# Peptides against a protein of PDB entry 6J54, part 180

Target 1, 223 residues: chain A of PDB entry 6J54
Amino acid sequence: NENLFASFIAPTMMGLPIVTLIIMFPSLLFPTPKRLINNRTISIQQWLIQLTSKQMMAIHNQKGQTWSLMLMSLIMFIGSTNILGLLPHSFTPTTQLSMNLGMAIPLWSATVFTGFRYKTKTSLAHFLPQGTPALLIPMLVIIETISLFIQPVALAVRLTANITAGHLLIHLIGGATLALLNINTMTAFITFTILILLTILEFAVALIQAYVFTLLVSLYLHD
Target 2, 42 residues: chain B of PDB entry 6J54
Amino acid sequence: QFQFTGIKKYFNSYTLTGRMNCVLATYGGIALLVLYFKLRSK

## One batch from the design tools (peptide; made by RFdiffusion4, then SolubleMPNN)

Design b2_p21_6_s1 (from b2_p21_6, 14 letters changed)
Fold by OpenDDE base, seed 2:
Structure b2_p21_6_s1 (fold): chain B 223 residues (1-223), chain C 42 residues (1-42), chain A 21 residues (1-21)
Amino acid sequence: as target 1 above (223 residues)
Amino acid sequence: as target 2 above (42 residues)
Amino acid sequence: VLDALLETLLTLLGKLLELLE
């Protein structure tokens, strides 16, 4: 059982955590533009960033669009780390709940505080849905308050659980394929095909989770 | 548009101000209850 | 918006699960 979770252990070299380097590595894959007409890779990246930026900021006013840089950096970071984590024998920092909480809690708190600062009335009214019967008002306000505090936890756990589950499945199916290679090559081929399909799915999940995480943060900002 | 009179004007679940007041009243009530039990325990 | 997003995510997840089954 320990072998199943070996890939989720934070790697160290000579007693020093190399996780910091792994976290910073995705930044090297997105170089800053230096020319008016950039390389194809950089142009595609900038194009994707612009598209995602337009989609994410479409729901926000001018004040909310101030968060565009932060949200775009967030989605790029999570997306890149998730995709890189799908490489064989790679460590995915987003599989660590601590990291995701470290991102979710500050961003959530920032969105909540900005909501209270600029939209105090609307933010306070958000604790009570419109049209609630009078008898249910106190209980519903409590429930909505609890729901608010669960938001950062749900945000972090969703990302962590999806990425972690994907990695576990890849490892399990991969291990099964290796074990079946010596038993039955035909069944091993079938399981290998499943593994390929699963990896493709996990690539999609990696991008979706990054998008969902950023989108939810953006939605919380919009209130 | 809803027309409310009396206390319902300030405490309703339909208007933004009414919802805000209901939330504040609920939090105030809970705070008072907690304070009451805290003082009672002393 | 959040409810709509949740519904869309659940539907997508359901479709993905159906593909995996």
Scores: peptide ipSAE 0.037, ipTM 0.711, DockQ to the pose 0.022
Fold by OpenDDE base, seed 3:
Structure b2_p21_6_s1 (fold): chain B 223 residues (1-223), chain C 42 residues (1-42), chain A 21 residues (1-21)
Amino acid sequence: as target 1 above (223 residues)
Amino acid sequence: as target 2 above (42 residues)
Amino acid sequence: VLDALLETLLTLLGKLLELLE
């Protein structure tokens, strides 16, 4: 089982952790534009950012739209790290729960505090769904309060679990394919096909999880 | 539009103010219960 | 989605309680 999780070990060079460098590496893939009409790569990046920004910020008011930069940076960071993690023998920082909690908890707390600051009445009222029977009010408020505190954990675990599960599946199916090469080549070919399809799926999952993470943060901000 | 009288005016699950008051009352009740048990154990 | 689910559950619970009364 140690071989199974070897890809999730934090990489070190001569005992020095290089995780920080890996985390900072995706920033190099998104250079700042300098021209009105940039290269095709930069143009595509800007186009994608604009599309996602318009989609995510459509639900927010002017004050909420101030979070656009933060949310877009978040989705780019998570998305880029997830995609880079699909490279052979790569380390994905988002497979570490500590990393995702480190992102989720501050963002969640910021959204909650922002809600209480600017929409105190609405935020407090959110703990009680409209139309609840009077006898269920105390219990429901407690449940909603617990639900609120579970949100940052759910964000982190969702991202971590999805990315980790994907990597594990690729590893397992890949290992099975290699093992079957000497046993049954036909079955190995089928397994290899499944591996390819799974890899394509994991590319989609990598992007979707980045989007979902950012979207949920945005939704919590909107309340 | 809802019209409430008496205690329902301040504590209801339909109006924004009523919901807020219910939440505050719940938290206050829990706080009092915790305080009661804490003081009782001493 | 969670709020909608909760509202649905509460509605069902309310109906169930009404049936028990």
Scores: peptide ipSAE 0.023, ipTM 0.700, DockQ to the pose 0.014
Fold by OpenDDE base, seed 4:
Formats: structure tokens, sequence, C-alpha cells
Structure b2_p21_6_s1 (fold): chain B 223 residues (1-223), chain C 42 residues (1-42), chain A 21 residues (1-21)
């Protein structure tokens, strides 16, 4: 069991944590464009950013669209880290709950405070769903208040659980495949095929979770 | 849409203002209860 | 909108789990 979670331990080199460098590494993959017509890689990146930006910011007003830079940077960061985490023997920072909480709590608080600052009436009204029976109003307001505070936790746990579960599954199936190579080659081949299919799925999950995380932050903004 | 009169005008679950007032009333009630128990313990 | 998205996500997850079983 200890070997199962060994890949999730914060990596160190010469006694110093290198997790900070790992977190900063994805930023090197997205250089700033300097030409009117850039390389294919940069062009594709900019195109994807524009598409996702248009999709996510379509629900926001002009003031809400000010968050475009923040949200796009967030999705690019989480997405890139998740994808890079699927490399063999790589460390995925987003598997750490502390990392995700560190992102979720400030962003959530910022959106909530922004809502109260500019749309106080609407924000307060969100604690009571429309059409609630009169007898259930006090209880429901309390529940909605609790729900609000659970949002950052749910946001962090969702991302952590999905990425961690995927990594664990890949590790387990991969380990089983290697173990079966010396026992039954046919069974090992089947397991290896499953591993490949699972890896493809995890690539999709990695991107989806990044998108969902950013989308939920965007939805909480409601500006 | 809905037309309310009396106290329902200010405290309802359908209008935005009514919902806001209900929330504020709930928080106010809870605050008063907490205050009451705090003062009672002294 | 959020509830709809969550329901959609859960539905997709459910279908995925059914495929994995």
Amino acid sequence: as target 1 above (223 residues)
Amino acid sequence: as target 2 above (42 residues)
Amino acid sequence: VLDALLETLLTLLGKLLELLE
C-alpha cells in the first residue's frame, strides 16, 4: 500500500523540495507570441485560448469579462499540469489537495466578495431559492449558507479525486501488466490494452477537470 | 407576475426583494438567538 | 445552470461507470 501512493509524495532533490519548479514548468510551454503569424504550436495555443475564452465568458457582462485573463490562465495551468502529470514517473501537483485548496479558496472568496460588492441584492437572494414554501425558508437558508462554504472544498476535492483516481488506476494496471509479463504473456497483453485505453480516457479527464474547475469558478462569479 | 400585499410584499420567496428580506430576517433571527444565549450564560 | 451542468456531469459519469462495469 505504501508503494501505491509513493508517486504522490512531494518530490525532493538533495533534501530540497522541487515541487515549486514543477509547478512553474508548464508556464514555459506557453510562450508569448511575438509575430503576426507565429509558429503552428503557438497559433494552436492561441486559438484554443480564444475558443475557450469566448465560451466561458459568454455568460458574463463587461465587468465579469475582466476575469477572462484570470480564468484562462487558470484553465491553462490546470490543464497543462494535468496532462504533464500523465507522463511516466511524473509528479502532478494537482493531485495534492493542498494545491487545489490553495487555488480554490482564494478564487472562490474573490468571486463571492465580488458578488456581494456589486450585486448585493442578488447575492443575498441566492440563499433562498425561488418558490420555496414559507415553512422551509429558515432551514433552507441555513442549508444554502452551508452549501456556500462547501463550494471551495467541493471544488478542490473534485479535482483532486478525479486526477488522483486516474493516476492510481494507471499505476495499478501498469503494475499488474508488468507483473503478469513473467507469469502469463497473454493476460499481460490484455491488461496492457486496457492500460492504453485507460490512459486515453485519463487524457480526456485531465482536460475536462481543468475545464470544469474553471467553469465553476466562472459560474460563481455571475458578473 | 406575482402581486403581493401586506407582509407578503416584503417577505416572499418569489420576488428578489422578498427573498433578500427573508434571508436577512433569518440571519437576524439567528444572530439574536446567539446573542440571547451568550447573554444568558453570563 | 449549475444544477443542469451537475446533472449532466453526473449522467455522463453514470454512463461511463456503466460502460466500465
Scores: peptide ipSAE 0.023, ipTM 0.707, DockQ to the pose 0.021
Fold by OpenDDE base, seed 5:
Structure b2_p21_6_s1 (fold): chain B 223 residues (1-223), chain C 42 residues (1-42), chain A 21 residues (1-21)
Amino acid sequence: as target 1 above (223 residues)
Amino acid sequence: as target 2 above (42 residues)
Amino acid sequence: VLDALLETLLTLLGKLLELLE
């Protein structure tokens, strides 16, 4: 149904892409602190950033901590865009595979190239798991090489698919609720309750997917 | 901890250097195979 | 988890190869 996927079409006004404005909008929600004692909202945001930073950077050495700013910005960007996408009739840019590939491929390549540059021996050794039988070495190296190239694709598709699936479910259940309002009020109330629960779940998924995306990027950097 | 002798010292799946050499050998072998098939077509 | 799965798979394959030999 064309109406089901209409929310996933890139919005344009007068031929100008509004997507750029939508992407930039989450940045306005995170103002930079300028005072030692900031407002409550900013303090909570900074506290959350510090907590997430401590959790994500616990895996990395001092050299990996250089990526902390980039990883934190990434999780805030994806998380904020995903949450804002759950607003009624909103467009989530992260549902677009092109955007996620645009983020995943450069970050993945940067992590892989950084690994090869500074830890060449370890990076090359990662293509062969420890303890592999001698006969399986060539095949396993090939498989691991293919696995490496699938990583950015899997990273992008995972984020896109999870967010898109959530949006589709919300639209389907929402549409069913509206259709049942005129047929049976009781069943409509049940479907509406499911819609509320699903919306709460999608809020959690939005945050989790942002975290997982950033975490996997960090793990690729660590390996 | 594992003391390998001979060819296993350089090509083993237990040491970091051995794993690296195995990977390089695999890529080298594939490159040689590709080269062989390319030269065979001529 | 992936490494553990791979290790398990390789162990199984190793055992199968030993059975064939």
Scores: peptide ipSAE 0.034, ipTM 0.699, DockQ to the pose 0.013

Design b2_p21_6_s2 (from b2_p21_6, 14 letters changed)
Fold by OpenDDE base, seed 3:
Structure b2_p21_6_s2 (fold): chain B 223 residues (1-223), chain C 42 residues (1-42), chain A 21 residues (1-21)
Amino acid sequence: as target 1 above (223 residues)
Amino acid sequence: as target 2 above (42 residues)
Amino acid sequence: VLDALNLTLANLLLKLLELLK
């Protein structure tokens, strides 16, 4: 069973953690544009960033649109790390709950404090849905307060669980495929096909989870 | 557009101000309850 | 979206209260 989680162990060289280098590596894949018309790769990257920024920031006012840089950097970081994690024998930092909490808690706190700073009345009123019966007001306010504090945890756990589960499934199905090669080639072919489909799905999940993480942060900012 | 009178004017679940006041009242009530139990244990 | 979710939760709570009666 130790082999199942070997991919999730923080890599070290000579006793020194390399996690910091792995986290910094995705930044090298997104160079700053220097020309009016850049290379195809940079142009596609900029196009994708613009598309995602437009759709995510469409719900925000001018003040909320100031967060575009932070949110776009977040989605690029999580997305790139998740995709790179699907490479063979790679380590994905986003599988570590500590990292995701480290991102979720500050961002959540920032959105909550920003809400209280600029929209105090609306933010306080958000703890009570409109039209709530009078008898349910105290209970619902408590539930909404608890819900608020669960948001950063849910955000981090969602990302961690989805990425970790995907990696685990790829490992298990891959191992099963190898084991079945010597038992039944036909069944091994079927499991291999499932593995291919699963890997494609995990590529999509990697991007979707990055998007959902960023989107939820954006929604918390919008309230 | 809602017309409320008396206590409902300040504590309602339909207006922004009413919702805010309800939230504040709830937190205040909880704080008082916690304070009461804390002082009672002494 | 969050407001809609909150309203759904409120409705669910009301239904639960009805079941407890």
Scores: peptide ipSAE 0.027, ipTM 0.697, DockQ to the pose 0.016
Fold by OpenDDE base, seed 4:
Structure b2_p21_6_s2 (fold): chain B 223 residues (1-223), chain C 42 residues (1-42), chain A 21 residues (1-21)
Amino acid sequence: as target 1 above (223 residues)
Amino acid sequence: as target 2 above (42 residues)
Amino acid sequence: VLDALNLTLANLLLKLLELLK
């Protein structure tokens, strides 16, 4: 079991934490465009950012559109880190709950405070669903209040659990494949095929989780 | 959409204002209860 | 939007319950 979770330990080099460098590394993959017509890679990146921005910000008004930079940077960061985490022997920062909480709590608080600042009436009304029977109003308000505070935790745990589970599966199946190579080649081939399919799935999951995380933050902002 | 009279005009689960008032009333009630128990213990 | 999502989730749950019935 210790070997199973060894890949999730915060990496250090010469006694110094290297996690900071790992977190900053994805930023190097997205250089700022300097020309009207850039390289193909940069053009594709900008195109993807533009499409995602249009799709995600479509639900927001003009004031909500001001969050586009933050939300796009967030999705690019999480997406990049998740994808890079699928490389062999790589450390994925988003597998750390502390990392995800560090992102979720400030963003959640910002959205909630923004809601109360500009739409106080509507925000307060969200603690009581429409059409609630009168007898259940006090209890439901309490439940909705608790639900509000669970949102950042759920947001962080969802991302952490999905990415961690994927890495664990890849590790387990990969380890099994290597072990079976010396025992039964045919079975090893089958497990290897499963590993490939699983890896493809995890690439999709990595992007989806980044999107879901950002989308939920956006939805909380929209209220 | 809905026409309410009396107390239901201000405290209902269908109108936005009514929902807000219900929430505020609930929080106010809880705050008063907490205050009561706090003062009672002293 | 969140309310709409909640309603859709509720409807899905109701449909699932109907299938299990």
Scores: peptide ipSAE 0.027, ipTM 0.693, DockQ to the pose 0.018
Fold by OpenDDE base, seed 1:
Structure b2_p21_6_s2 (fold): chain B 223 residues (1-223), chain C 42 residues (1-42), chain A 21 residues (1-21)
Amino acid sequence: as target 1 above (223 residues)
Amino acid sequence: as target 2 above (42 residues)
Amino acid sequence: VLDALNLTLANLLLKLLELLK
């Protein structure tokens, strides 16, 4: 079973971690525009960033739109790392729970504190849903408080679990197809077809999880 | 939309101010209970 | 928005439970 998780071990070179270089690598894929009219690839990239920015920040007012740079950088980072992780023999930092907690906890804390700073009354009122019967108020306030503290954990675990599970399935089915090639070619073809469909699904999941992560951070900011 | 009188004006689950006051009251009550048990154990 | 989302989700779940009943 340890062989299945070998791909999730942090890569090292001469005993030094290369994880820092892997994390910084996606930034090289997004060059800044230098011309009024750039190359076709860069233009498409900028167009996609603008579309996602408009969709994500549509729910925010002018004060909340100050977070647009942070949220767009977050979605581009998570999305690029997840897609690059689907390359053969690659390592995805987002499969590590520590990495995702390192992103989730500060962002969650920032959104909660900004909410208390600028919308103190509405933030405190958020612990009690509107229309709650008077008898259930104390219990529900406690539950909502606990729910608030579970948010960063749920955010990190959701991303980690989805990416990790997808990688495990690709490796398992990929290994099964190779083993079945020598046993039965027909069954190997079926498993290979499933592998192709799964890889397409994982590309979609990689983008969706990046979007969901950023969207939830944005929703917590807006309250 | 909602008309409340008396104590319900300040503590209700429908108005924004009322919800805030209920939350603060619950936290205050819990804090007092914790303080009571800590002082009682001494 | 989060509160509104939770409220709509709760209402949808109640409607689904009513349909399954």
Scores: peptide ipSAE 0.031, ipTM 0.693, DockQ to the pose 0.018
Fold by OpenDDE base, seed 2:
Structure b2_p21_6_s2 (fold): chain B 223 residues (1-223), chain C 42 residues (1-42), chain A 21 residues (1-21)
Amino acid sequence: as target 1 above (223 residues)
Amino acid sequence: as target 2 above (42 residues)
Amino acid sequence: VLDALNLTLANLLLKLLELLK
């Protein structure tokens, strides 16, 4: 059991956490453009950022578009960390619930407070959906209040659970494949094929979870 | 547009202002209940 | 095989990083 979760232990070197370096590493993969006509890789990255930015910020007004830089940096950070975490023997910081909560809670709080500041009436009205029967109003307001406070938790747990589950499954099937190589090569080939398919799926999941996380933060800002 | 009269004008589930007032009233009621039980326990 | 894969991926990553510079 300890071997299964060994990949989720924060790596340390000489007692110092290397996690900080791992967290900062994705920033090196996205250098700032220095030329009018950039390299192909940078141009593709900028193009992708522009596309995602247009999609994410289409929901927001001009005031909400001020969050574009932060939201785009968030999706790039989570996406890059998740993809890098799928590399063999890599540590994924987003598998740590503490990190995801550390991102979710402040962002959620900021969106809620900005909502109360600029759209006080609308924000307060969100605690009660339209058309509710009068008898259900008090209970529904309580439920909506609880739902609001669960949002940052759900946001963090969703990301953590999806990435962690994927990593565990890759490790389990990978370990099984290695064990079967010495027993039956044919069965090992089958499990290896499954592992490849799963890895491809996890790459998609890594990007989707980054998108969903950022999208939900954006939606909370819009509401 | 809904036309409400009396108390329903201020406390309704359809109008934005009415919904806001209902939420505030609910929170106020809960706060008063909590205060009541807190003062009762003393 | 896993070690070889890790090495190849590491080399590929380094090459990609060089292309980004």
Scores: peptide ipSAE 0.019, ipTM 0.621, DockQ to the pose 0.023

Design b2_p21_6_s3 (from b2_p21_6, 15 letters changed)
Fold by OpenDDE base, seed 2:
Structure b2_p21_6_s3 (fold): chain B 223 residues (1-223), chain C 42 residues (1-42), chain A 21 residues (1-21)
Amino acid sequence: as target 1 above (223 residues)
Amino acid sequence: as target 2 above (42 residues)
Amino acid sequence: LLDALLQTLNEIFLKLLELLK
């Protein structure tokens, strides 16, 4: 089990954690525009960012669009870190629950507080669904309150669990493939094919989880 | 549009104001219960 | 938006329950 989770240990060099540098590295891949017509790579990146921003903010009101910059930065950060984490022997910071909680809790609290500030009546009323039988009102309000506090936990755990599980599967199947090379070449080839398909799936999962994370944060803002 | 009379006018699960009042009443009731048990324990 | 999402989830859930019957 120690060998299995060895890849998830925070990397250190000479006793100093390099996690900070790893987290900062994706920022270097997205430089700021300096020209009206930038390089092809930068232009594609900007186009993708604009496309995703339009999709994310299409459902939001004008006040909700104030969060567009933060939400887009969040999705780019999570997405880039998740994709980079799928590189061989790479450390994925988003596999660390502490990091995801560090992102989820402040953003969730900000959305909830913003909701209470600008839409106090609606936010308070949201604890009670419409059409609830009168006898179930107190219990349902309590349940809804608990549900609210579970939101940041679910947000962080969803991201962490999906990425971590994907990495574990890749390592397990990869290890099995290597072990089967000397036993049966045919089965090893099949297992290797499954590994390739799994890696492709994990790329998709990485992007989806980044999107879902950002979307849910945005959804909580609009109540 | 629902027409409520009496207490149901202020405490209902259909109107926004009614829902808000129900939530506030629930929290108030819980707070009073906690206060009661706290005072009883003293 | 949240209400719409909850309604859609509820509809999906009801459809699944109907399939299980």
Scores: peptide ipSAE 0.087, ipTM 0.713, DockQ to the pose 0.018
Fold by OpenDDE base, seed 5:
Structure b2_p21_6_s3 (fold): chain B 223 residues (1-223), chain C 42 residues (1-42), chain A 21 residues (1-21)
Amino acid sequence: as target 1 above (223 residues)
Amino acid sequence: as target 2 above (42 residues)
Amino acid sequence: LLDALLQTLNEIFLKLLELLK
């Protein structure tokens, strides 16, 4: 059990955190295009970014389109870090709740404050859904207010918990596979196959979580 | 489509303005309650 | 999605009120 959580400890070198380098590394995988016609890899990346941008910004008006750059950068960052974290002996920064809170809270606050600034009436009215009976209005407004403040916490915890749980499962099954190598080779092979399938699933989860995180931020902006 | 008269014109759950006023009234009520308990303790 | 969630919550509250009547 101690060995399982050891992989989640922030890596340090001589007391200096290597986490900073790990966080910055994904940015190197997405270079900015300098030519009209770029390499195949860069072209694919640009195509994916454009595709995701069109999908996410479809629900927003022109004012919401201003957030396109922020949302795309967020999804690229979270997605790349999550995928890189699935490499053997890799540290995923998004497994740290502190990091996710550090991203979620400011972004959530920005979306909420932007709504209050430009659409004050609509934002205030959002605390009361349409058609609410008069007797339930005070209680429902309170619940909606609490729900609003839970949003950033839920956003951060969801991302952290899903990625962390996936990593733990990979480590557990991997450890079991190694232990069974000297006991029953056939069973070890089966567990190894499950491990491979699980890793593929975690790749999908990594991308989905990045998308969901960004999408929810976008939805909060739209109110 | 909605026709409200009297106080329901300003406080309703169907119109945007009505919803806003209800929210403000709720917050105002809570604030008054907090002030009441604070002043009572003194 | 948020509106749908709010509507579901409202429906739950209405059902609770009906049970209390």
Scores: peptide ipSAE 0.149, ipTM 0.736, DockQ to the pose 0.015
Fold by OpenDDE base, seed 4:
Structure b2_p21_6_s3 (fold): chain B 223 residues (1-223), chain C 42 residues (1-42), chain A 21 residues (1-21)
Amino acid sequence: as target 1 above (223 residues)
Amino acid sequence: as target 2 above (42 residues)
Amino acid sequence: LLDALLQTLNEIFLKLLELLK
């Protein structure tokens, strides 16, 4: 079992963590545009950023749209790291819970504090759903308060679990395929086909999870 | 849409202000209880 | 928006409960 999870261990070189370089690597894939009409790759990237930005910030007012740059950078980072993590023998930083907590907690705190600063009445009112019977108010307020503090944990765990589970399945089925090559070639071929289909699914999951993570952060900001 | 009179005007679960006041009252009550038990233990 | 989402979820839940009757 330890060998199975070895791919999720933070890689080091001579005791020095190379995780920092791995985290910074996706930034090289998104160069800044220098011309009105850039390369096809850059143009597609900018187009995707504009579309996602339009969808994400449609629910926000002018003050909320100030967060557009941060949210777009977040989705680009998570999306790119998740996609790169699907490469064979690659390390995905977003599979580490510490990484996702490091992103979720500050962003969640920023959204909660922003809501408390500018929309204090609405933010406080969210601790009590509309139409609650009077006798249930104290208990429900406590539960809602606890729910608020669970949000950053749920946000981080959701992303980590979905990406980690996908990688785990790819490794398991891939390992099974290699093991079956010497036992039954026909069965190994079937397993390999499943691996290909699963890999395609994980590409979709990688993008969806990046989108959901960013969307939830945006939703918490809007309240 | 909802009209309340008396104490229900300030403490209700239907209006924005009413919900806010209920939340503040709940937090205030909890804070006072915690303070009471801490002072009692000393 | 969160309240609207919660209301939508509640409406869906109530419809499902009605179908289970």
Scores: peptide ipSAE 0.075, ipTM 0.704, DockQ to the pose 0.018
Fold by OpenDDE base, seed 3:
Structure b2_p21_6_s3 (fold): chain B 223 residues (1-223), chain C 42 residues (1-42), chain A 21 residues (1-21)
Amino acid sequence: as target 1 above (223 residues)
Amino acid sequence: as target 2 above (42 residues)
Amino acid sequence: LLDALLQTLNEIFLKLLELLK
């Protein structure tokens, strides 16, 4: 059982965590452009950032667009870390719930507090949906309040669970493939094919989860 | 547009002000209940 | 969007309550 989760153990050298270096590594993959027309890699990165920015900020007003930098940095960070985590024998920091909570809770708090600062009436009104019968108001307000506090937890758990489940599945299918190589080569080939398809799916999931995480943060900001 | 009179003007589930007041009233009620139970235990 | 989502959920909830009556 320890071998199944060995890839999820935080790497350390001489008792010092290397996780900090791993978290900072994705930043090296996104250099700042210095030219009007940059390299292909930088151009593609800028193009993707522009596309995602346009999609996410289309929901927000000019005041909400101030959060564009934070949201774009968040999606790039989560996306890059998730993709890098799919490399063989790599450690994915986003598999750690503590990391995701560390990101989700402050961002959620910021969005909620920002809503209360600039849209106090609307934010308070969100605890009570429009058209609620008078008798159900107290109960519904309580439920909506609980729902609000569940948001950061759901945000973090969703990301962690999806990425972790993907890694576990890849590990299990990969292990099964290796075990079947000596038993039945044909079956091993089938499992290997499934593994390839699964890895492709996990690449998509990695990007989608990054997008969903950022989108939900943006949605909470919009209120 | 909704035309509310009396208490419904301030406490309704349709207007923003009414919804806000309902939320505040609910929180106030809960706070009072909590205070009541705390004071009762003493 | 969140407000719209909450409104739709409320509408569904109200419909369910009406069905239970």
Scores: peptide ipSAE 0.116, ipTM 0.724, DockQ to the pose 0.017

